# Peptides against a protein of PDB entry 2AUS, part 216

Target 1, 323 residues: chain A of PDB entry 2AUS
Amino acid sequence: ADIKREVIVKDDKAETNPKWGFPPDKRPIELHIQYGVINLDKPPGPTSHEVVAWIKRILNLEKAGHGGTLDPKVSGVLPVALERATRVVQALLPAGKEYVALMHLHGDVPEDKIRAVMKEFEGEIIQRPPLRSAVKRRLRTRKVYYIEILEIDGRDVLFRVGVEAGTYIRSLIHHIGLALGVGAHMAELRRTRSGPFKEDETLVTLHDLVDYYHFWKEDGIEEYIRKAIQPMEKAVEHLPKIWIKDSAVAAVAHGANLTVPGIVKLNAGIKKGDLVAIMTLKDELVALGKAMMSTQEMIERSKGIAVDVEKVFMPRDWYPKLW

## One batch from the design tools (peptide; made by RFdiffusion4, then SolubleMPNN)

Design b2_p26_1_s1 (from b2_p26_1, 15 letters changed)
Fold by OpenDDE base, seed 3:
Structure b2_p26_1_s1 (fold): chain B 323 residues (1-323), chain A 26 residues (1-26)
Amino acid sequence: as target 1 above (323 residues)
Amino acid sequence: SEKEKLLAELRELAERAAAVAERLRA
């Protein structure tokens, strides 16, 4: 998520009509909810699906989806995309994750040895998915971006860990315990980050959502529920972006592929096959799609399909048809 | 009411979440 992406401008004269679309900060509350994502603090106990069902009940929604399963016992950051934004969760599945974990050692180990061995688990690790995982049980590599030891109290090791998507912290702790020679297990786990969603002021509980919805419906106070819901554009902040002309927006909103002439600016480092976010010049999410060209090809070419549009989010009527 | 039952369940879940979060911040 924290990789700075250069922005390359292809058309410096492109303007946007302020009368078209609904920028993330200018959506009426009902529309904001329809295109919203909650940074939920998932409680320990319920499944991620049960929590999504509760959010739907609390907010009187027909549809919602989560940005990556947390085990029932795991708490913390669970992005929940609402209504028309529900499919934006596909952008969060490949995103890096951060956790705080409590590891309990099954024997006494000197602190210096704990620190030394845990540092060796930064980088590429070999992992096997747990038995209870719906994922095919094959050996695979996963990247551990960092391990930060927060506290060591005898046999209890509290640490922060940044990992590639689909890294199992329980399996990491098991392997650390084997490397220490005493064995270990995961006592507690909290997710503190899922891509652009982190443990910050936007993190809300199920209780907060009940209260904030009540304040809106009974008292007419929109402020709390508005703050509790992030715009769907938040869920794509970590993706490479392509910004398009106003004249291209309606076509993409109708499911047409993005062609090279529609591009105003784009991030550097897009590769063919990458998931990209197609944005308006007002930073509205139009669609997600698969890059059919690299950044360099999108700059050099005058024509061709730049993005295969997989999922449209923007309504067809926010921008006029100019074809 | 079904709403009150949901509120009570959500409060219990919130308390459990807070307790876990405290242990992981200590």
Scores: peptide ipSAE 0.017, ipTM 0.518, DockQ to the pose 0.839
Fold by OpenDDE base, seed 1:
Structure b2_p26_1_s1 (fold): chain B 323 residues (1-323), chain A 26 residues (1-26)
Amino acid sequence: as target 1 above (323 residues)
Amino acid sequence: SEKEKLLAELRELAERAAAVAERLRA
């Protein structure tokens, strides 16, 4: 998520009409909610689905979805996409995750040996999904990006871990315990990051949401509920972006594929097959799609399908039809 | 009321979340 992607400008003369669309920072409160994502602090106990159902009840919503399941006992960062933004969770499923975990060792191990062995688990690991997972129980590789030991107190090891999506921390801890020779189990787990969502000033509780919704509906105070909900564009910050001409926006909003002439600027390093965000020149999310060309091909070619549009978010009426 | 009951349940869950977060930051 923190990789600054270079922006390549293809058309430096492209202008945008300020009267068209609704930039993320200028949406009326009702429209902001319709295109919102909550950075929820999920409590321990309920399932991720139960928490989404509670948010729908609290905020009087028809639809919502979460950016990747947390186990019932796991707390922390759960992105919840609202209403018209619900489908943006697809961008968050493949995103990296960070956790803080408490590992309990089943025997005494010198601290130097704990540190040395845990460092060996950075990189590619082989995992088998647990029985409770809907995922086929085949052996698969997953990447551990980093392990940072925070504290060692006898048999208790507190650590931060960055992982590829669908890495099982419980399985990682079990394998670390085997490598240490004494065995181990996961005592506690919190998710501290899900792609662009982290523990920061945007993290809110279910209690906060109840109070903030009450302040809006009963007292007419919009500030708190506005701050508690992020624009859906936050959920795609980690994706490579393609910015398009105003004349191309309505066609893409109607489900047309993006062609090369519609591109104004794009991120470097797009590969064929990548998930990309199609944006307006006002940084509004139009659609998600699959890149049919690399960045280099999108620069060099004058025509062809650049993006196969999979999911449209923008309403058809925000921009005029100019074809 | 059903609203008050839901609020009480949500407060208890939020407090448990805060306590877990505190233990994992110590």
Scores: peptide ipSAE 0.022, ipTM 0.549, DockQ to the pose 0.877
Fold by OpenDDE base, seed 2:
Structure b2_p26_1_s1 (fold): chain B 323 residues (1-323), chain A 26 residues (1-26)
Amino acid sequence: as target 1 above (323 residues)
Amino acid sequence: SEKEKLLAELRELAERAAAVAERLRA
């Protein structure tokens, strides 16, 4: 969700050395790739794992991971984190998703009834994971944030849906069909959003990646491959952020917990237990961690562990050791 | 070549994806 988070400044005099680190917009191309995330338009047909394997082959990478499985037949937004950024996908797994779906009804239903019933599926729904899911088939609640009907053509209903992570659109459509009394199935599905990744100018195909890699390796043209790969920091835009002093960066990059004195600014509304992104003053991702304090506690306290650091991304040598 | 075969498969998949995307945007 594009939750605009207020930024609270604790230290308005904190400066950052321009010679330290590599801001997301100033990484050499090889380093940009090593800390990259592709907003991939996944084609229908292959699994998300096959597509990741192809990206690794195309870009000559050792490691990559995806920000949430799409079924083979489902197309659209698949964030693929590269190399050293691979673990950033854990920030995307819990992120909200948007889809456009074509639902086919198994009988005739008045349009007014379709609209009324589909509106009842906004909010909390009970789902059972499909048989082929790696998740245990336990009943669970999920949030449907919104349903927008785009078109109704007889028995075909085109709609946009915003959902909590791990909501099964196929199961939603099945339940809508039952509520309509005629039954329904999912004819088509495209994912249009995965957290901060959406259908925009950053969306690229596997074909684009092949061509752009070729232009770089054979013609020396970096521009296309640079544009095709987003900085890993994009994958954490939806998280609450804590910005830290230059003197704290190297310690956190070594896996030390963030203490309150290291905080320069932070987002409002952090709760204890929240996943947070620890950032430099140059908006570089240092680490992901669990908040051990609220925003208010981080403001009021002079000492203590603010964040339990779980996953370091920044190399240990980008900032000097100042501890 | 294995590369050309992969490229052809990727093109076909990309074209199919585009056609589905257009239908879902209309």
Scores: peptide ipSAE 0.018, ipTM 0.469, DockQ to the pose 0.804
Fold by OpenDDE base, seed 4:
Structure b2_p26_1_s1 (fold): chain B 323 residues (1-323), chain A 26 residues (1-26)
Amino acid sequence: as target 1 above (323 residues)
Amino acid sequence: SEKEKLLAELRELAERAAAVAERLRA
């Protein structure tokens, strides 16, 4: 779900120096790649790790990482963070996912019953991680945000499903099949969304990346590869944000915790323990961290640690040291 | 049908993946 977050301004007079930093839309192509995320259309067949390895080869990269494993047979939206942005994938791991799934029923069931039972699976479900999962095999709840039936053709049910991160669609389909009394299995699965990444104009294939890299390196045309790579800031759009004053940026970029006096504006609804993105006034990602205060505490307090900084992305030299 | 469209898309993606794999081995 697109969480619209209110922005609360603490300092309405805070300005930013246009000479400092590199806003996401102003990065030179090499720097854009170093801080990039590809919205990859993962083909069926390869593992997510194989696809990441191919992207590294295609784009001549040292590092890359993906925003959440797709099984070999599963296609669709795989965010791949590049180089210095590689660690931004941690923001995508907890993000909601959407899939289109084809469920095959093992018996005949009236359409009205299919629709009724599938609607009952909206909300909290109990799941056990599969054996192949690196996740500890404990029972856990997961939220199904919505189920939209697209088509019913006899025993084949095509549906869209929005789910909490780490919901297993195969397990969901198995449970739906049990509830229908006939059993079911997952025939096909495509991921259509991973947090802020969806099927849109930013979705690119491995083929596109090969061609766009060639156009850049051989023909000097950077436009295609620039459009094929999103700024790393895209990967944090779904997170609550805290915008900081220019004088706080260098300290945070050096790994200092964000203190309350550094905050210019922030999203409403931050809770203690939330993963938050620390941004410049130019919407550059400085760091990810853990909120040590609520939004309300960050407004009311004059001092204290607002965010425990966990992962710095911004180089130390983009903003001057002003302390 | 939407099922047939999805299956066609998945096949096309598989073919494109094979073509990329060939280009990456050359």
Scores: peptide ipSAE 0.018, ipTM 0.434, DockQ to the pose 0.105

Design b2_p26_1_s3 (from b2_p26_1, 13 letters changed)
Fold by OpenDDE base, seed 4:
Structure b2_p26_1_s3 (fold): chain B 323 residues (1-323), chain A 26 residues (1-26)
Amino acid sequence: as target 1 above (323 residues)
Amino acid sequence: SEMDKLREELRKLAEESRRVKERLEA
């Protein structure tokens, strides 16, 4: 479930100038692409890097990045951040993931035992990253949020699984197989969710992107390519947000840290050290940063650094310098 | 079955991947 974060208002009189910035829904098509994220249905076969290279070729882009590697044989939800939005993948890398997996058992196991054992794998599990992982190969704990068995057909078990980022489903299936006493392997895997990106009407194929780009460039029809690309703000929907006054936007866009007097409203439950999205009152992403205070400290204090700004996205000229 | 649906979806995606590669190599 998308945990609806409570919004605490500090300044209920704060207004925003409608002439400043470019709200996510009002960007010209070129600007929308520059600050876009594609909810790509990655086909099986290509690497995530090859798919990013193809998107750059199809859309005539210089830069793009993906929100978390899918193995070549794995299909489904791959967020691809474009151009000036490329760095927003930092918000997606730590995001939870959902998969549908087909596990093949190496022996016959009663269905009741399959269900019972798989339920025991909900919660904390210990994993070692595979050799091919860029992550340090140390043992680490990961959370399995849920396992939902969809179908059992003899030795084939189809299940949905929600996991912490960097949980290896192949390793999970291996351990389930060991616990069942017969062994198992991952036959198929599809990613159905990556943070705020899921299988919905925004999911597009590489084929769709080819066609939609041609409709825009050859026929002048921007509607399809506009719908195929989400605003970069989509990629931060799962993060705690801090909304700032117009007079603070330009300073943050120049790389200044957010101070407490700049805050208009914020989500509840921010902890020191959390990754947070700094937003305008028009829901434009200004920057990502590290919270230096809790929500409570940001409410109670009149001054101090609220957010250490790590990545600026907004151009410096969208809002005027009011200092 | 849900398993058959997944297999068919993956087949379609694999065919799409091939068509996209062919277009990009051309």
Scores: peptide ipSAE 0.025, ipTM 0.624, DockQ to the pose 0.105
Fold by OpenDDE base, seed 2:
Structure b2_p26_1_s3 (fold): chain B 323 residues (1-323), chain A 26 residues (1-26)
Amino acid sequence: as target 1 above (323 residues)
Amino acid sequence: SEMDKLREELRKLAEESRRVKERLEA
């Protein structure tokens, strides 16, 4: 869900120097690519790793990574983080996913029964990971956030499903089929959402990327490739944020923990242990870290470690050392 | 060229993705 997070201002007088950093909308094209994430429409057929390898080849990149595996036969939203942004995929791994699935029933079932049984699969479910998963094959719980039946045509059931990361839709469909008493299989599956990435105007194909890269390199037209690549900050939109003073940015960019005096504003509802994004006042991602305090503690306290900095993204030289 | 072959492969894959999308949006 797009959780609208309240923003609490701690320092309303804090200003930012426009000469420091590179806001997401002001990055030169080369820098934009270095800190980019592609909202890729993964085709059916190739693995997510093969698709990442193709993106690296197409865009002449040394490093890239994806925000959560899609099976070879599954199409749709695959966030691919580029170069310096590659590690931002760690923010997407725990993010919810949405799919549209076509389930084929192996027998006739009344529509009322289909609807009733599928509604029972909303909430916590027990799954066994498939054989070829990177996850140990033990039973685990996963949350189904919602199931929306779009269409029922005889034995074919089209539905939208929102799930916790690492929920196997194929396994869900198998269990639904068992609960219906007739059995079922997954006929088609497309991922329509991965955290903040969805099917929208930012969704691009591998073919689009080939053409857009060509327009930039051969014709000098950067507009297409610029639009095809989202700033890495997109990949953390779903996280709680803490905005920091310009004077704190360089320290955090050097891997120092964020202390309470560095905080300008923050989202409500941060708990100790939450993954948070540390942002500049220009909405640049500095780092990901673990909250060591709640939002309330960060407001009330004058000192202490607010965030244990785990992953720095911002270069050390974008902001001056002011400590 | 190898690039032309890649472009054609990627075009076919994009068409398959589109067809899947269209079937799931109908």
Scores: peptide ipSAE 0.253, ipTM 0.830, DockQ to the pose 0.879
Fold by OpenDDE base, seed 3:
Structure b2_p26_1_s3 (fold): chain B 323 residues (1-323), chain A 26 residues (1-26)
Amino acid sequence: as target 1 above (323 residues)
Amino acid sequence: SEMDKLREELRKLAEESRRVKERLEA
């Protein structure tokens, strides 16, 4: 998520009408909520589904969805997309994750051996999904991007781990324990990152949401609830982007595929088959879709379908129909 | 220790969540 993607400009003269759309920073509070994502600090205890149900009750919402299940005992970063933004969570499912884990060893192991063995688990690992997973129990490769040991206290090992989506930390800890020869289990787990969502100033608790909603509804103070909810565009920051002309926005908002002439600028490195975010020149999310061309093909070609539009988010009336 | 900090953070978060649950079920 932290890698700045190069932006290639195709049309440097393209302007946007300031009267059209609703930029993420200029949405009225009700509209901001309708297109919002909460960076929730999920408590240990409840399921991710129970917590989403509570958020719906707290904020008086019809719909919400989460950006990747945390087990009941697992705390930390759970993106919760609200109302019209609910489907944006699909962009977060394939995103990398970071955790802080407490591993308890079932025997005494020298610290130097712990450090050496854990370092060997960086890279590609083979995992079998647990029985409770909705995923078919086939052996699969997953990437461990990094392991950082934070503290070792006897048999307790606190570590940070960056992983590919759908890596099971409990299974990783089990395999580390086997490699150490003593066995191990996961004592605690906290998710510290889910794609663009991190432990930062945007992380809020259920308690915060209760208070901030009351401040808005009872006292008329919007500031707190506005800050507690991120625009849905946050949930696509990690995706490659294509920015389109104002004249193309309404067509895409109606579910039309994006054609090459509609492109103003785009990120480098898009491949055919990639999930991409279609944006306005005001950085509003129009839709998610599948790239039908590479970045290079989108630059070189004058015509053709650039993106197969899969999920529209923008209302049809934010931009005029100009075709 | 970093372990003690994590344990305390988790304890606080669990307690706050319990209070929210109780308020929503009352």
Scores: peptide ipSAE 0.364, ipTM 0.888, DockQ to the pose 0.106
Fold by OpenDDE base, seed 1:
Structure b2_p26_1_s3 (fold): chain B 323 residues (1-323), chain A 26 residues (1-26)
Amino acid sequence: as target 1 above (323 residues)
Amino acid sequence: SEMDKLREELRKLAEESRRVKERLEA
């Protein structure tokens, strides 16, 4: 279950003007696309970059980016951020991932031994990046959050695995096979989750996007393309949030750092150095930034820089300058 | 048209993704 972060209110009298901004549910279709993220079912075969290029062609877009590479042969959840939302992928890159994997063993192993050994791979593991990775080939630790064996059929092991970003499932399966003494390889892999994006009713194919775009452009039916695109705010649901006063929004939208007096409410458990989402009182994403204070410091202090603003998303004109 | 060719390629890819999903959910 996504642990609902506690919300601490600093200013219970803060109101928002309903005439300012564009809440995620009230954006015109063109604006919704400009600030959109697709929960794409990436097919096996193409690269993640080729799929992004196809989305740009299908939807007639200038810019798009993906929330974390899937290998060509890997299918499933690939978040693709569109146009003005493209930079929101920075929130998704460090997010946890879930996969369903089919492991094929190169020899016969008793089921009890398979279960026992796979459980030992929960927690911290040491991995070496593959040769084809743009990442320097240094040994690194990665977290395996959980391994759930779904089925064992002779030499085939179907399992669900939750992992830290940049964990190589192919390498994990290779090491499991070595620990079992018979060797193993990855027969199939599908990504079932990427941060807040999962296999649900929002998952769409490239073919769906072609049809939905045509229904909008040729038939004037926007409903399908609207449902196929999530608001960019979906891509930051897993981050700790800070909600700010209407009077602070325009300054942050111009790239000013968030100061403590601008905070209305915030999530508990923010640490100095955390990536945080700065939100309006209407749950619009203003910016991403680095926390310069903990939650406790943001509550106790009357002044100072709370967030170093790194990436602005909101247009400068959605809220008036009140300074 | 180039778009019709693209649609057919994308249909085939979507079917491959579905087959992989079905095989992993069985």
Scores: peptide ipSAE 0.268, ipTM 0.839, DockQ to the pose 0.841

